# Designs tried in a protein design run: peptides against a protein of PDB entry 6B9H. Part 7

Target 1, 151 residues: chain A of PDB entry 6B9H
Amino acid sequence: AELCESLLTWIQTFNVDAPCQTVEDLTNGVVMAQVLQKIDPAYFDENWLNRIKTEVGDNWRLKISNLKKILKGILDYNHEILGQQINDFTLPDVNLIGEHSDAAELGRMLQLILGCAVNCEQKQEYIQAIMMMEESVQHVVMTAIQELMSK

## One batch from the design tools (peptide; made by RFdiffusion4, then SolubleMPNN)

Design b1_p9_2_s3 (from b1_p9_2, 3 letters changed)
Fold by OpenDDE base, seed 4:
Order: sequence, then C-alpha cells, then structure tokens
Structure b1_p9_2_s3 (fold): chain B 151 residues (1-151), chain A 9 residues (1-9)
Amino acid sequence: as target 1 above (151 residues)
Amino acid sequence: SAREFLESL
C-alpha cells in the first residue's frame, strides 16, 4: 500500500538499530518500539522497551504479542501524554500484520506512530524532517495526518 | 500543498 511504503520511508529516517528495509522487517514491532522510544524516551523508556521481545524470528504469535503491546502503548500515550489529541477508533489489525505482513494494516499502525511524532514535545523537529522528504512522501504524510486530525 | 499544510501544524 502507498501509505505503508511512504511511512516505511519515513520510519527509516529514525535510523533505529533494528533492520527496517522492508515491510516484513516492521512486522515484529521492534522497529516501531525503537521509533517510539526516540519520539518520547521518557514515556517509552527502558522498562517499556524491555517488554518487547526482540528475538521473535518468524513467530507470528510473538509478533502479534509485541504489536499488541505497541498499540497499547500508543493508545496510552495519546491519552496520558498527548491529551487525546489523537483519537483513533479504527485500530489496525495487529493479527493481520503479524500473520500476513498486511501492508494496509501496517500502514495504519505506522500512521498512529506518525500521530505521536507530530504531536509530541519535539513535533516541530519531526515536521521539519518530513518537509525534507520527497514530495510524494510529504503528500502521503499530509493525507495521513489529516485523517488523524479529522477523528 | 503538503508543505503549506505541514507548515500550518
């Protein structure tokens, strides 16, 4: 999906330790967890990150477990820190992400992370970084943010 | 444009 591909490109700008070259690389949640820690290390701290299993391989059950924790973290972050600036009731299906590497659902997951970035304390830095990306990516990001703001 | 939108955030 275009959303997933564009947001994958965006995720790559974080330069996390975990491999993040393909859609499948994101399905275990490790990249996403590391990105969230960069967005707000005070909230997504070491204790939080330690709950994410790093050596999951192709085990879709472990992937789903990680993804559920990450989704919960995002939702809690929106509520506790962002003051519910992002209210998403159409949650990504983490089962489809974990079992099938569903790009559409993964895109929705990454969209939630995008929401965290553009509303966090360092939101201006992330917005500026997005402005440096390719125009086509900027357009997709814009659309994704608009969708979040409309909810 | 996307840039204009992003600048508005």
Scores: peptide ipSAE 0.670, ipTM 0.955, DockQ to the pose 0.916
Fold by OpenDDE base, seed 5:
Structure b1_p9_2_s3 (fold): chain B 151 residues (1-151), chain A 9 residues (1-9)
Amino acid sequence: as target 1 above (151 residues)
Amino acid sequence: SAREFLESL
């Protein structure tokens, strides 16, 4: 999916420790958790990160467990810190991500993380980083942000 | 353009 591929490219700019080259690399949630910690380490602290299981391999049950924790963290962050400025009516199906590596649903998950980045305390730094990306990627990111902020 | 939109944020 175009959304997933563009946001995968964006995720790669965070230079996290976990492998993040393919859609499959993101399905265990470890990369996403490390990205969220970079976005707001005071909220997504070490205690929060330690709840995410590493060394998951191909165990789709463990993937889904991690993804559920990450989705909950994102939604709680939007409510408690960001003041629910993001339209979250269309939530990703983490079961499809964990069991089938569904790129469309993964795209929606990454879109929620994008929403955290462009609304957090360091939002201007992330906006500037996006402005340095390829024009085609910028267009997809713009559309994704517009969808999140629509009421 | 995407750049103009991003600058408006």
Scores: peptide ipSAE 0.672, ipTM 0.956, DockQ to the pose 0.923
Fold by OpenDDE base, seed 3:
Structure b1_p9_2_s3 (fold): chain B 151 residues (1-151), chain A 9 residues (1-9)
Amino acid sequence: as target 1 above (151 residues)
Amino acid sequence: SAREFLESL
């Protein structure tokens, strides 16, 4: 999916420790958790990150467990910190991500993380970083943000 | 443009 591929490129700019080269690399949630910690380390602190299991391998049940925790974290962050500035009415299906590596649903998950980045305390830094990316990626990001803001 | 949109955020 175009959304997933563009946001994968965006995620790679965070330079997290976990492998993040492919769609499959993102399905265990470890990269997402590390990205969220970079976005707001005070909220997504070490205690939060330690709840995400590493070395999941191909265990789709463990992947889904991690993804559910991450989704909850995003929703709680949106409510508690961001003042519900992003649309959380249509949520990604984490079961499809964990079990089938569904790129469309993964794109929707990454879109929520994008929402966190462009609304957090350091939003201007993330917006500037996006503006340095390829125009095709910027276009996809724009449409993704517009969708989030149109609650 | 996408750039103009991003600048408006």
Scores: peptide ipSAE 0.666, ipTM 0.955, DockQ to the pose 0.920
Fold by OpenDDE base, seed 2:
Structure b1_p9_2_s3 (fold): chain B 151 residues (1-151), chain A 9 residues (1-9)
Amino acid sequence: as target 1 above (151 residues)
Amino acid sequence: SAREFLESL
């Protein structure tokens, strides 16, 4: 999916410790958790990060467990810190991500993380970073942000 | 453009 591919490129700019080269690399949630910690380390602190299992392998049940925790963290962050309400019917299906590596649903998860970045305290830094990306990627990111803002 | 949109944020 174009959304997933563009946001994967965006995620790679965070230079997290976990492998983040492929869609499959993101399905266990470890990269996402590390990215969220970079976005707001006071909220997504070490105690929060420690709840995410790192030794998951191909265990789709463990992937889903991690993804559920991450999704909850994102939702809580939006409510508690960003003051944003996210409707449940547009949430990513973490089961499809964990079990089938569904790129479309993964893109929706990454879109939520994008929402955190462009609304956090350091949003201008992340916006500037996006402006340094390829124009085609910027366009996809713009569309993704617009979709979040229109809800 | 995407750049103009991003600048508006």
Scores: peptide ipSAE 0.671, ipTM 0.956, DockQ to the pose 0.918

Design b1_p9_2_s4 (from b1_p9_2, 5 letters changed)
Fold by OpenDDE base, seed 5:
Structure b1_p9_2_s4 (fold): chain B 151 residues (1-151), chain A 9 residues (1-9)
Amino acid sequence: as target 1 above (151 residues)
Amino acid sequence: SPRDFLQSL
């Protein structure tokens, strides 16, 4: 999906340790967890990160377990730190991501991470980074942010 | 434009 591919490009700007070149690389949640730690290391601290299994391979059950923890972390962060309400009807289906590598649902997960970045304490740093990306990617990111703000 | 929108955030 266009949303997933554009946000994958955005995720790559974080330069995390885990491989992050393909949609499949994101399905185990390890990249997402490392990105969230960069966004707010005081909240997504080492104790939180240690709950994410890193040696997952192709085990879709372990992928789903990681993704559920990550989604919970995002929702808790929005509630406890950002003071934002999330429309539950637009939440990603982590079962489809873990078992089928569903790009549309993965795009929805990355959109929630985008929401964390553009609303966190260092939001201006992330906004400036987005402004340096290709215009076609900026357009997709803009639409994704607008959708979050319209909830 | 995306630039105008991003600057408004």
Scores: peptide ipSAE 0.655, ipTM 0.956, DockQ to the pose 0.912
Fold by OpenDDE base, seed 1:
Structure b1_p9_2_s4 (fold): chain B 151 residues (1-151), chain A 9 residues (1-9)
Amino acid sequence: as target 1 above (151 residues)
Amino acid sequence: SPRDFLQSL
């Protein structure tokens, strides 16, 4: 999916510790959790991050467990910190991500993380970083943000 | 353009 591939490229700019080169690398949620901690370490603190299991392997049940925690964290962050500026009526299916590495649903998950970045306290840093990316990625990011902001 | 949109955020 175009959304997933473009947002994977965006996720790679965070230079997290976990492997983040492929769609499969993102399915256990570890990269996403580390990215969220970079976005807002006061909210997604070490105690929150420690709830995400790192040694998941190919266990799709553990992947889904992690992804559910991450999705809940994103939704809570949107409500408690971002003031519900993100449209949360098109939630990703974390079961499809964990069990089938569904790129479309993974793209929807990464889109929610994008929403966190462009609405957080340091949003201008992330906006500037996006402006440095390839034009094709910028276009997909623009569309993704527009979808999040629409009612 | 994406740049114009991003600057509007």
Scores: peptide ipSAE 0.657, ipTM 0.957, DockQ to the pose 0.877
Fold by OpenDDE base, seed 3:
Structure b1_p9_2_s4 (fold): chain B 151 residues (1-151), chain A 9 residues (1-9)
Amino acid sequence: as target 1 above (151 residues)
Amino acid sequence: SPRDFLQSL
């Protein structure tokens, strides 16, 4: 999906330790957890990150478990820290991500992380980083942010 | 444009 591919490119700018070259690389949630820690290390601290299992391989049940924790973290962060700046939004189906590597649902998960980045304490730094990306990616990101703000 | 939109955030 176009959303997923553009946001994968965006995720790669974080230069996390975990492999993040393909859609499949993101399905275990490890990259997403490391990205969230970069966005707000005080909230997504080591105690939080340690709840995400590494080395899950192809075990889709473990992937889904990680993804559920990450989604909960995003929702809690939006409520507790961001003051629910992200309006009501259809949640991604983490089962489809973990079991089937569904790119559309993965894109929606990454969109929520984008929402965290553009509303966090360091939002201006992330906005500036997005402005340095390819114009085609900027367009997709703009549309994704608009969708978050309009719902 | 995306740049103008992003700057408005």
Scores: peptide ipSAE 0.648, ipTM 0.956, DockQ to the pose 0.908
Fold by OpenDDE base, seed 2:
Structure b1_p9_2_s4 (fold): chain B 151 residues (1-151), chain A 9 residues (1-9)
Amino acid sequence: as target 1 above (151 residues)
Amino acid sequence: SPRDFLQSL
């Protein structure tokens, strides 16, 4: 999916410790958790990060467990810090991500993280970073942000 | 354009 691939490229700019080269690399949630910690380390602190299991391997049950925690964290962050409400019907299906590596649903998850980045305290820094990406990627990112803002 | 949009945020 184009959204997923573009946002994967964006995620790679965070230079997290976990492998983040492929869609499959993101399905266990570890990369996403590390990215969220970079976005707001005061909220997504070490105690929060420690709830995400590492060494998941191919265990789709553990992937889904991690993804559920991450999604909850994103939603809580939006409500508690960013002052944004997210509708349930637009949420990614973490079961499809964990069990099937569904790129479309993964893209939706990454889109929520994008929302965190462009609305956080350091949003201008992340916006500037996006402006340095390839124009084709910028276009996809723009569309993704617009979709979030329209809800 | 994406740049114009991003600058508006």
Scores: peptide ipSAE 0.657, ipTM 0.957, DockQ to the pose 0.914

Design b1_p9_3_s1 (from b1_p9_3, 3 letters changed)
Fold by OpenDDE base, seed 5:
Structure b1_p9_3_s1 (fold): chain B 151 residues (1-151), chain A 9 residues (1-9)
Amino acid sequence: as target 1 above (151 residues)
Amino acid sequence: SPRDFLASL
């Protein structure tokens, strides 16, 4: 999916420790958790990160468990810190991500993380970083942000 | 354009 591939490129700019070269690399949630910690380390602190299992391998049950924790963290962050600045929309199906590496659903998960980045305390830093990306990627990111704001 | 939109945020 175009959304997933563009947001994968965006995720790669965070330079996290976990491998993040392919769609499958993101399905265990470890990269996403490390990205969220960079976005707001006071909220997504070490205690929160330690609840995400590493060394998951191909175990889809462990992937889904991690993804559920991450989705909950994102939703709680939007409510508790961002003050529901992101409007309601269709939530990603983490079962399809963990069991089937579904790129469309993964794209929707990454879109939620994008929403956190462009609304957090350091939102201008992330907006400026997006402006430095390829124009084709900028277009997809713009559309993704517009969708979050219009619903 | 994407740049104009991003600048408006």
Scores: peptide ipSAE 0.669, ipTM 0.957, DockQ to the pose 0.934
Fold by OpenDDE base, seed 2:
Structure b1_p9_3_s1 (fold): chain B 151 residues (1-151), chain A 9 residues (1-9)
Amino acid sequence: as target 1 above (151 residues)
Amino acid sequence: SPRDFLASL
């Protein structure tokens, strides 16, 4: 999916410790958790990160468990820190991500993380980083942000 | 353009 591939490229700019080269690399949630910690380490602190299991392998049940925790963290962050309410009907299906590596739903998950980055205290740093990406990727990112802001 | 939009954020 175009959204997922563009946001995967964006995620790679964070230089997290976990492998983040493929869609499947993101399905266990570890990369996403590490990215969120970089976005706001005071909120997504070490205690929060330690709730995400790192040795998941191909266990889709453990993937889904991690993804549910991450999604909850994103929702709580939007409510408590960013002052934004996210509609539950537009949330990514973490079951499809964990069990089937669904790129479309993964793209929706990454879109929520994008929302955190471009609305956080250090949003200008992330906006500048996006401006250095390829034009085609910038266009997809722009559309993704516009969709979030239209809600 | 994406740059104009991003600059408006």
Scores: peptide ipSAE 0.673, ipTM 0.958, DockQ to the pose 0.927
Fold by OpenDDE base, seed 3:
Structure b1_p9_3_s1 (fold): chain B 151 residues (1-151), chain A 9 residues (1-9)
Amino acid sequence: as target 1 above (151 residues)
Amino acid sequence: SPRDFLASL
């Protein structure tokens, strides 16, 4: 999906430790958790990150477990820290991500992380980074942010 | 444009 591919490119700019080359690399949630820790290490701290299982391989049940924790973390962060600036009425289906590597649903998950980045304390840093990306990616990001802001 | 939109955030 176009949304997923564009946001995968964006995710790669974080230079996390976990492999993040393909859609499949993101399905276990480890990259997403590490990205969230970079966005707000005070909230997504070591204790939070330690709840995410590493080395899950192809175990889709463990993937889904991680993804559920990450989704909950994103929603809690939106409510507790960001002041509910993200529209969370349409949530990604983490079962489809974990079981089938569904790119469309993964894109929606990454969209929520994008929402965290553009609303966090360091939002201007992330906005500036997005401005340095390819025009085609910027269009997708703009549309994704607009969708999140439409209450 | 995306750049103008991003600058407005």
Scores: peptide ipSAE 0.666, ipTM 0.957, DockQ to the pose 0.959
Fold by OpenDDE base, seed 1:
Structure b1_p9_3_s1 (fold): chain B 151 residues (1-151), chain A 9 residues (1-9)
Amino acid sequence: as target 1 above (151 residues)
Amino acid sequence: SPRDFLASL
């Protein structure tokens, strides 16, 4: 999916420790959790990150468990820190991500993380980083942000 | 444009 591929490119700019080259690399949630910690390490602190299991392998049940925790963290962050600037948005189906590596649903999860980045305390730094990306990626990111803001 | 939109955020 176009959204997923563009946001995968965006996620790669965070230079996290976990492998983040393919869609499947993101399905265990470890990359997403590390990205969220970079976005707001005071909220997504080490105690929060330690709840995400590493070395999941191909176990789709463990992937889904991680993804559910990440989604909850994003929703709580929007409510508690971002003042519900991103609300009433269709939630990604983490079961499809964990079981089938569904790119469309993964794109929707990454879109929520994008929402966190462009609304966090350091949002201007992330906005500037996006401005340095390829124009085609910038276009998809713009559309994704506009969709979030319309809700 | 994306650049103009991003600058407006």
Scores: peptide ipSAE 0.671, ipTM 0.958, DockQ to the pose 0.966

Design b1_p9_3_s3 (from b1_p9_3, 3 letters changed)
Fold by OpenDDE base, seed 5:
Structure b1_p9_3_s3 (fold): chain B 151 residues (1-151), chain A 9 residues (1-9)
Amino acid sequence: as target 1 above (151 residues)
Amino acid sequence: SARDFLQSL
């Protein structure tokens, strides 16, 4: 999906330790957890990160378990820190991500992480980084942000 | 444009 591919490119700018070259690399949740820690290390602290299982391999049950924890963290962050400024009515199906590597649902998960970045304390830093990306990627990111901030 | 929108945030 176009959304997933554009946001994968955006995720790669964080330079996390975990492999993040393909859609499948993101399905275990490890990259997403490391990105969230970079966005707000006070909230997504080491204790939170340690709840995410590493060395998951192809175990889709472990993937889904990680993804559920990450989704909960994102939703709690929106409620407790961001003041629910993001429209989260359409939540990603983490079962489809973990079991089938569904790119469309993964794109929706990455969109929620994008929402955290453009609304956090360091939002201007992330907005400036997006403005340095390719024009086609900027357009997809813009559309994704507009959808999140819509009434 | 995308740049104009992003700058308005």
Scores: peptide ipSAE 0.678, ipTM 0.957, DockQ to the pose 0.945
Fold by OpenDDE base, seed 4:
Structure b1_p9_3_s3 (fold): chain B 151 residues (1-151), chain A 9 residues (1-9)
Amino acid sequence: as target 1 above (151 residues)
Amino acid sequence: SARDFLQSL
């Protein structure tokens, strides 16, 4: 999906330790967790990150478990820190992500992370970084942000 | 444009 591919490109700008070259690389949640820690290390601290299993291989059950924790973290962050600046009650289906590498649902998960980035303390840095990306990616990101703000 | 939108954030 276009959303997923564009946001994958965006995720790659974080230069996390975990492999993040393909859609499937993101399905275990490890990259997402590391990205969230970069976005707000005070909230997504070591204790939070330690709840994410790092060596899950192709075990879709473990992937889903990680993804559920990440989704919860995002939602809690939105509520507790961002003051619900991001309203997205149409949650990604983490089962489809973990079991089938569903790009559309993964895109929706990454969209929530995008929401965290553009509303966090360092939001301007992330916004500037997005403006340095390819125009086609910027367009998709814009649309994704608009969707978050419209709810 | 996307840039204009992003700058407005």
Scores: peptide ipSAE 0.678, ipTM 0.957, DockQ to the pose 0.971
Fold by OpenDDE base, seed 2:
Structure b1_p9_3_s3 (fold): chain B 151 residues (1-151), chain A 9 residues (1-9)
Amino acid sequence: as target 1 above (151 residues)
Amino acid sequence: SARDFLQSL
């Protein structure tokens, strides 16, 4: 999916320790957790990160478990720190991500992380970084942010 | 443009 591929490119700019070259690399949640820690290390601290299983392999049940924790973290962050709400009906299906590597749902998950980045304390830093990316990626990111703002 | 939008954030 266009959204997923563009946001994968965006995620790669974080230079996390975990492999993040393919859609499959993101399905265990480890990359996403590390990205969230970079976005707000005070909130997504080491104690939070330690709840994410790192040696998951192809175990889709463990992937889903990680993804559920990450999604909860994002929702809690939005409520407690960013002061905004996301309705349940618009949430990504983490089962499809973990079990089937669904790119569309993964894109939706990455979109939520994008929302965290462009609303966090260091939002201007992330906005500037996005402005340095390819124009095609910037356009997708813009659309994704606009969609979040309309919710 | 995308750049204009991003700058408005």
Scores: peptide ipSAE 0.677, ipTM 0.957, DockQ to the pose 0.970
Fold by OpenDDE base, seed 3:
Structure b1_p9_3_s3 (fold): chain B 151 residues (1-151), chain A 9 residues (1-9)
Amino acid sequence: as target 1 above (151 residues)
Amino acid sequence: SARDFLQSL
């Protein structure tokens, strides 16, 4: 999906330790968790990150478990820190991500992370970084942000 | 444009 491919490119700019070259690399949630820690290390601290299992392999049940924790973290962060600035009425299906590597649902998950980045304390840093990306990526990001803010 | 939108945030 276009959303997933564009946001994968965006995720790669974070230079996390975990492999993040393909859609499949993102399905275990480890990259997402490391990105969230970079966005707000005070909230997504080491204790939070330690709840995410790193040795997942192809176990889709463990992937789903990680993804559920990450989704909960995002929703809690939106409520507790961001003042519910992100539309969380349409949630990604983490079962489809974990079991089938569903790119459309993965894109929706990454969209929520994008919402965290453009609303956090360092939002201007992330906005400036997005403005240096390719025009096609910027367009997809714009559309994704508009959808999140149109509650 | 996308750039104009991003600058408005």
Scores: peptide ipSAE 0.674, ipTM 0.957, DockQ to the pose 0.940

Design b1_p9_3_s4 (from b1_p9_3, 4 letters changed)
Fold by OpenDDE base, seed 5:
Structure b1_p9_3_s4 (fold): chain B 151 residues (1-151), chain A 9 residues (1-9)
Amino acid sequence: as target 1 above (151 residues)
Amino acid sequence: SAREFLSSL
């Protein structure tokens, strides 16, 4: 999916420790958790990150468990810190991500993380970083942000 | 354009 591929490119700019070259690399949730910690380390602190299992391998049950924790963290962050600045929309199906590496659902998960980045305390830094990306990627990111704001 | 939109945020 175009959304997933563009947001994968965006995720790669965070330079996290975990491998993040392919769609499958993101399905265990470890990269996403490390990105969220960079976005707001006071909220997504070490205690929160330690609840995400590493060394998951191909175990889809462990992937889904991690993804559920991450989704909950994102939703709680939007409610508790961002003050529901992101409007309601269809949530990603983490079962399809963990069991089937579904790129469309993964794209929707990454879109929620994008929402956190463009609304957090350091939102202007992330907006400027997006402006430095390829024009085609900028367009997809713009559309994703517009969708979050219009619903 | 994408740049115009992003700069308006």
Scores: peptide ipSAE 0.677, ipTM 0.957, DockQ to the pose 0.938
Fold by OpenDDE base, seed 1:
Structure b1_p9_3_s4 (fold): chain B 151 residues (1-151), chain A 9 residues (1-9)
Amino acid sequence: as target 1 above (151 residues)
Amino acid sequence: SAREFLSSL
């Protein structure tokens, strides 16, 4: 999916420790958790990150477990820190991500993380970083942000 | 453009 591929490129700019080259690399949630910690390390602190299991392998049940924790963290962050600027948005189906590496649903999960980045305390730094990306990626990111703001 | 939109955020 176009959304997923563009946001995968965006996720790669965070230079996290976990492998993040393919859609499947993101399905265990480890990359997403590390990205969220970079976005707001005071909220997504080490104690939060330690709840995400590493070395999941191909176990789709463990992937889903991680993804559910990440989604909850994003929702709680929006409620507690961002003042529900991103609410009433269609939630990604983490079961489809974990079981089938569904790119469309993964794109929606990454879109929620994008929402965290462009609304966090350091949002201007992330906005500037996006402006340095390829034009085609910038366009998809713009559309994704507009969709979030329309809710 | 995307840049114009992003700069408005």
Scores: peptide ipSAE 0.677, ipTM 0.957, DockQ to the pose 0.973
Fold by OpenDDE base, seed 2:
Structure b1_p9_3_s4 (fold): chain B 151 residues (1-151), chain A 9 residues (1-9)
Amino acid sequence: as target 1 above (151 residues)
Amino acid sequence: SAREFLSSL
């Protein structure tokens, strides 16, 4: 999926410790959790990160468990810190991500993380980083942000 | 353009 691939490229700019080369690398949630910690380490602190299991392997149940925690963290962050309400009906299906590596739903998850980055206290740093990416990727990211802000 | 949009954020 174009959205997922573009946002995967964006995620790679964070230089997290976990492998983040493929769509499947993101399905256990570890990369996403580490990215969120970089976005706001005061909120997504070490105690929060420690709730995400790192030794998941191919266990889709553990993947889904991690993804649910991450999604909750994103939602809580939007409500408590960013002052934004997210419609539950537009949320990514973490079951499809964990069990089937669904790129479309993963793209929706990464889109929520993008929302955190471009609305957080350090949003200008992340916006500048996006502006240094390939123009085709910038366009996809722009569309993703527009979709978030239109709701 | 994407750059113009991003700069408006």
Scores: peptide ipSAE 0.678, ipTM 0.957, DockQ to the pose 0.969
Fold by OpenDDE base, seed 3:
Structure b1_p9_3_s4 (fold): chain B 151 residues (1-151), chain A 9 residues (1-9)
Amino acid sequence: as target 1 above (151 residues)
Amino acid sequence: SAREFLSSL
């Protein structure tokens, strides 16, 4: 999906330790967790990150478990820290991500992470980074942000 | 444009 591919490119700018080259690389949630820790290490701290299982391989059950924890973390962060600035009424289906590597649903998951980045304390840093990306990616990001802000 | 939108955030 176009949303997923654009946001994958965006995710790669974080330079996390985990492999993040393909859609499949993101399905275990490890990259997403590491990205969230970079966005707000005080909230997504070591204790939070330690709840995410590493080395899950192709075990889709473990993938889904990780993804559920990450989704909960995002929603809690939105409510507790960001003041509910993200429209979370339409949530990604983490089962489809874990079981089938569904790119469309993965894109929606990454969209929520994008929402965290553009509303966090360091939002201007992330906004500036996005402005340095290809215009086609910027357009997709703009659309994704607009959707999140439409309460 | 996307750039104008992003700069308004």
Scores: peptide ipSAE 0.673, ipTM 0.957, DockQ to the pose 0.972

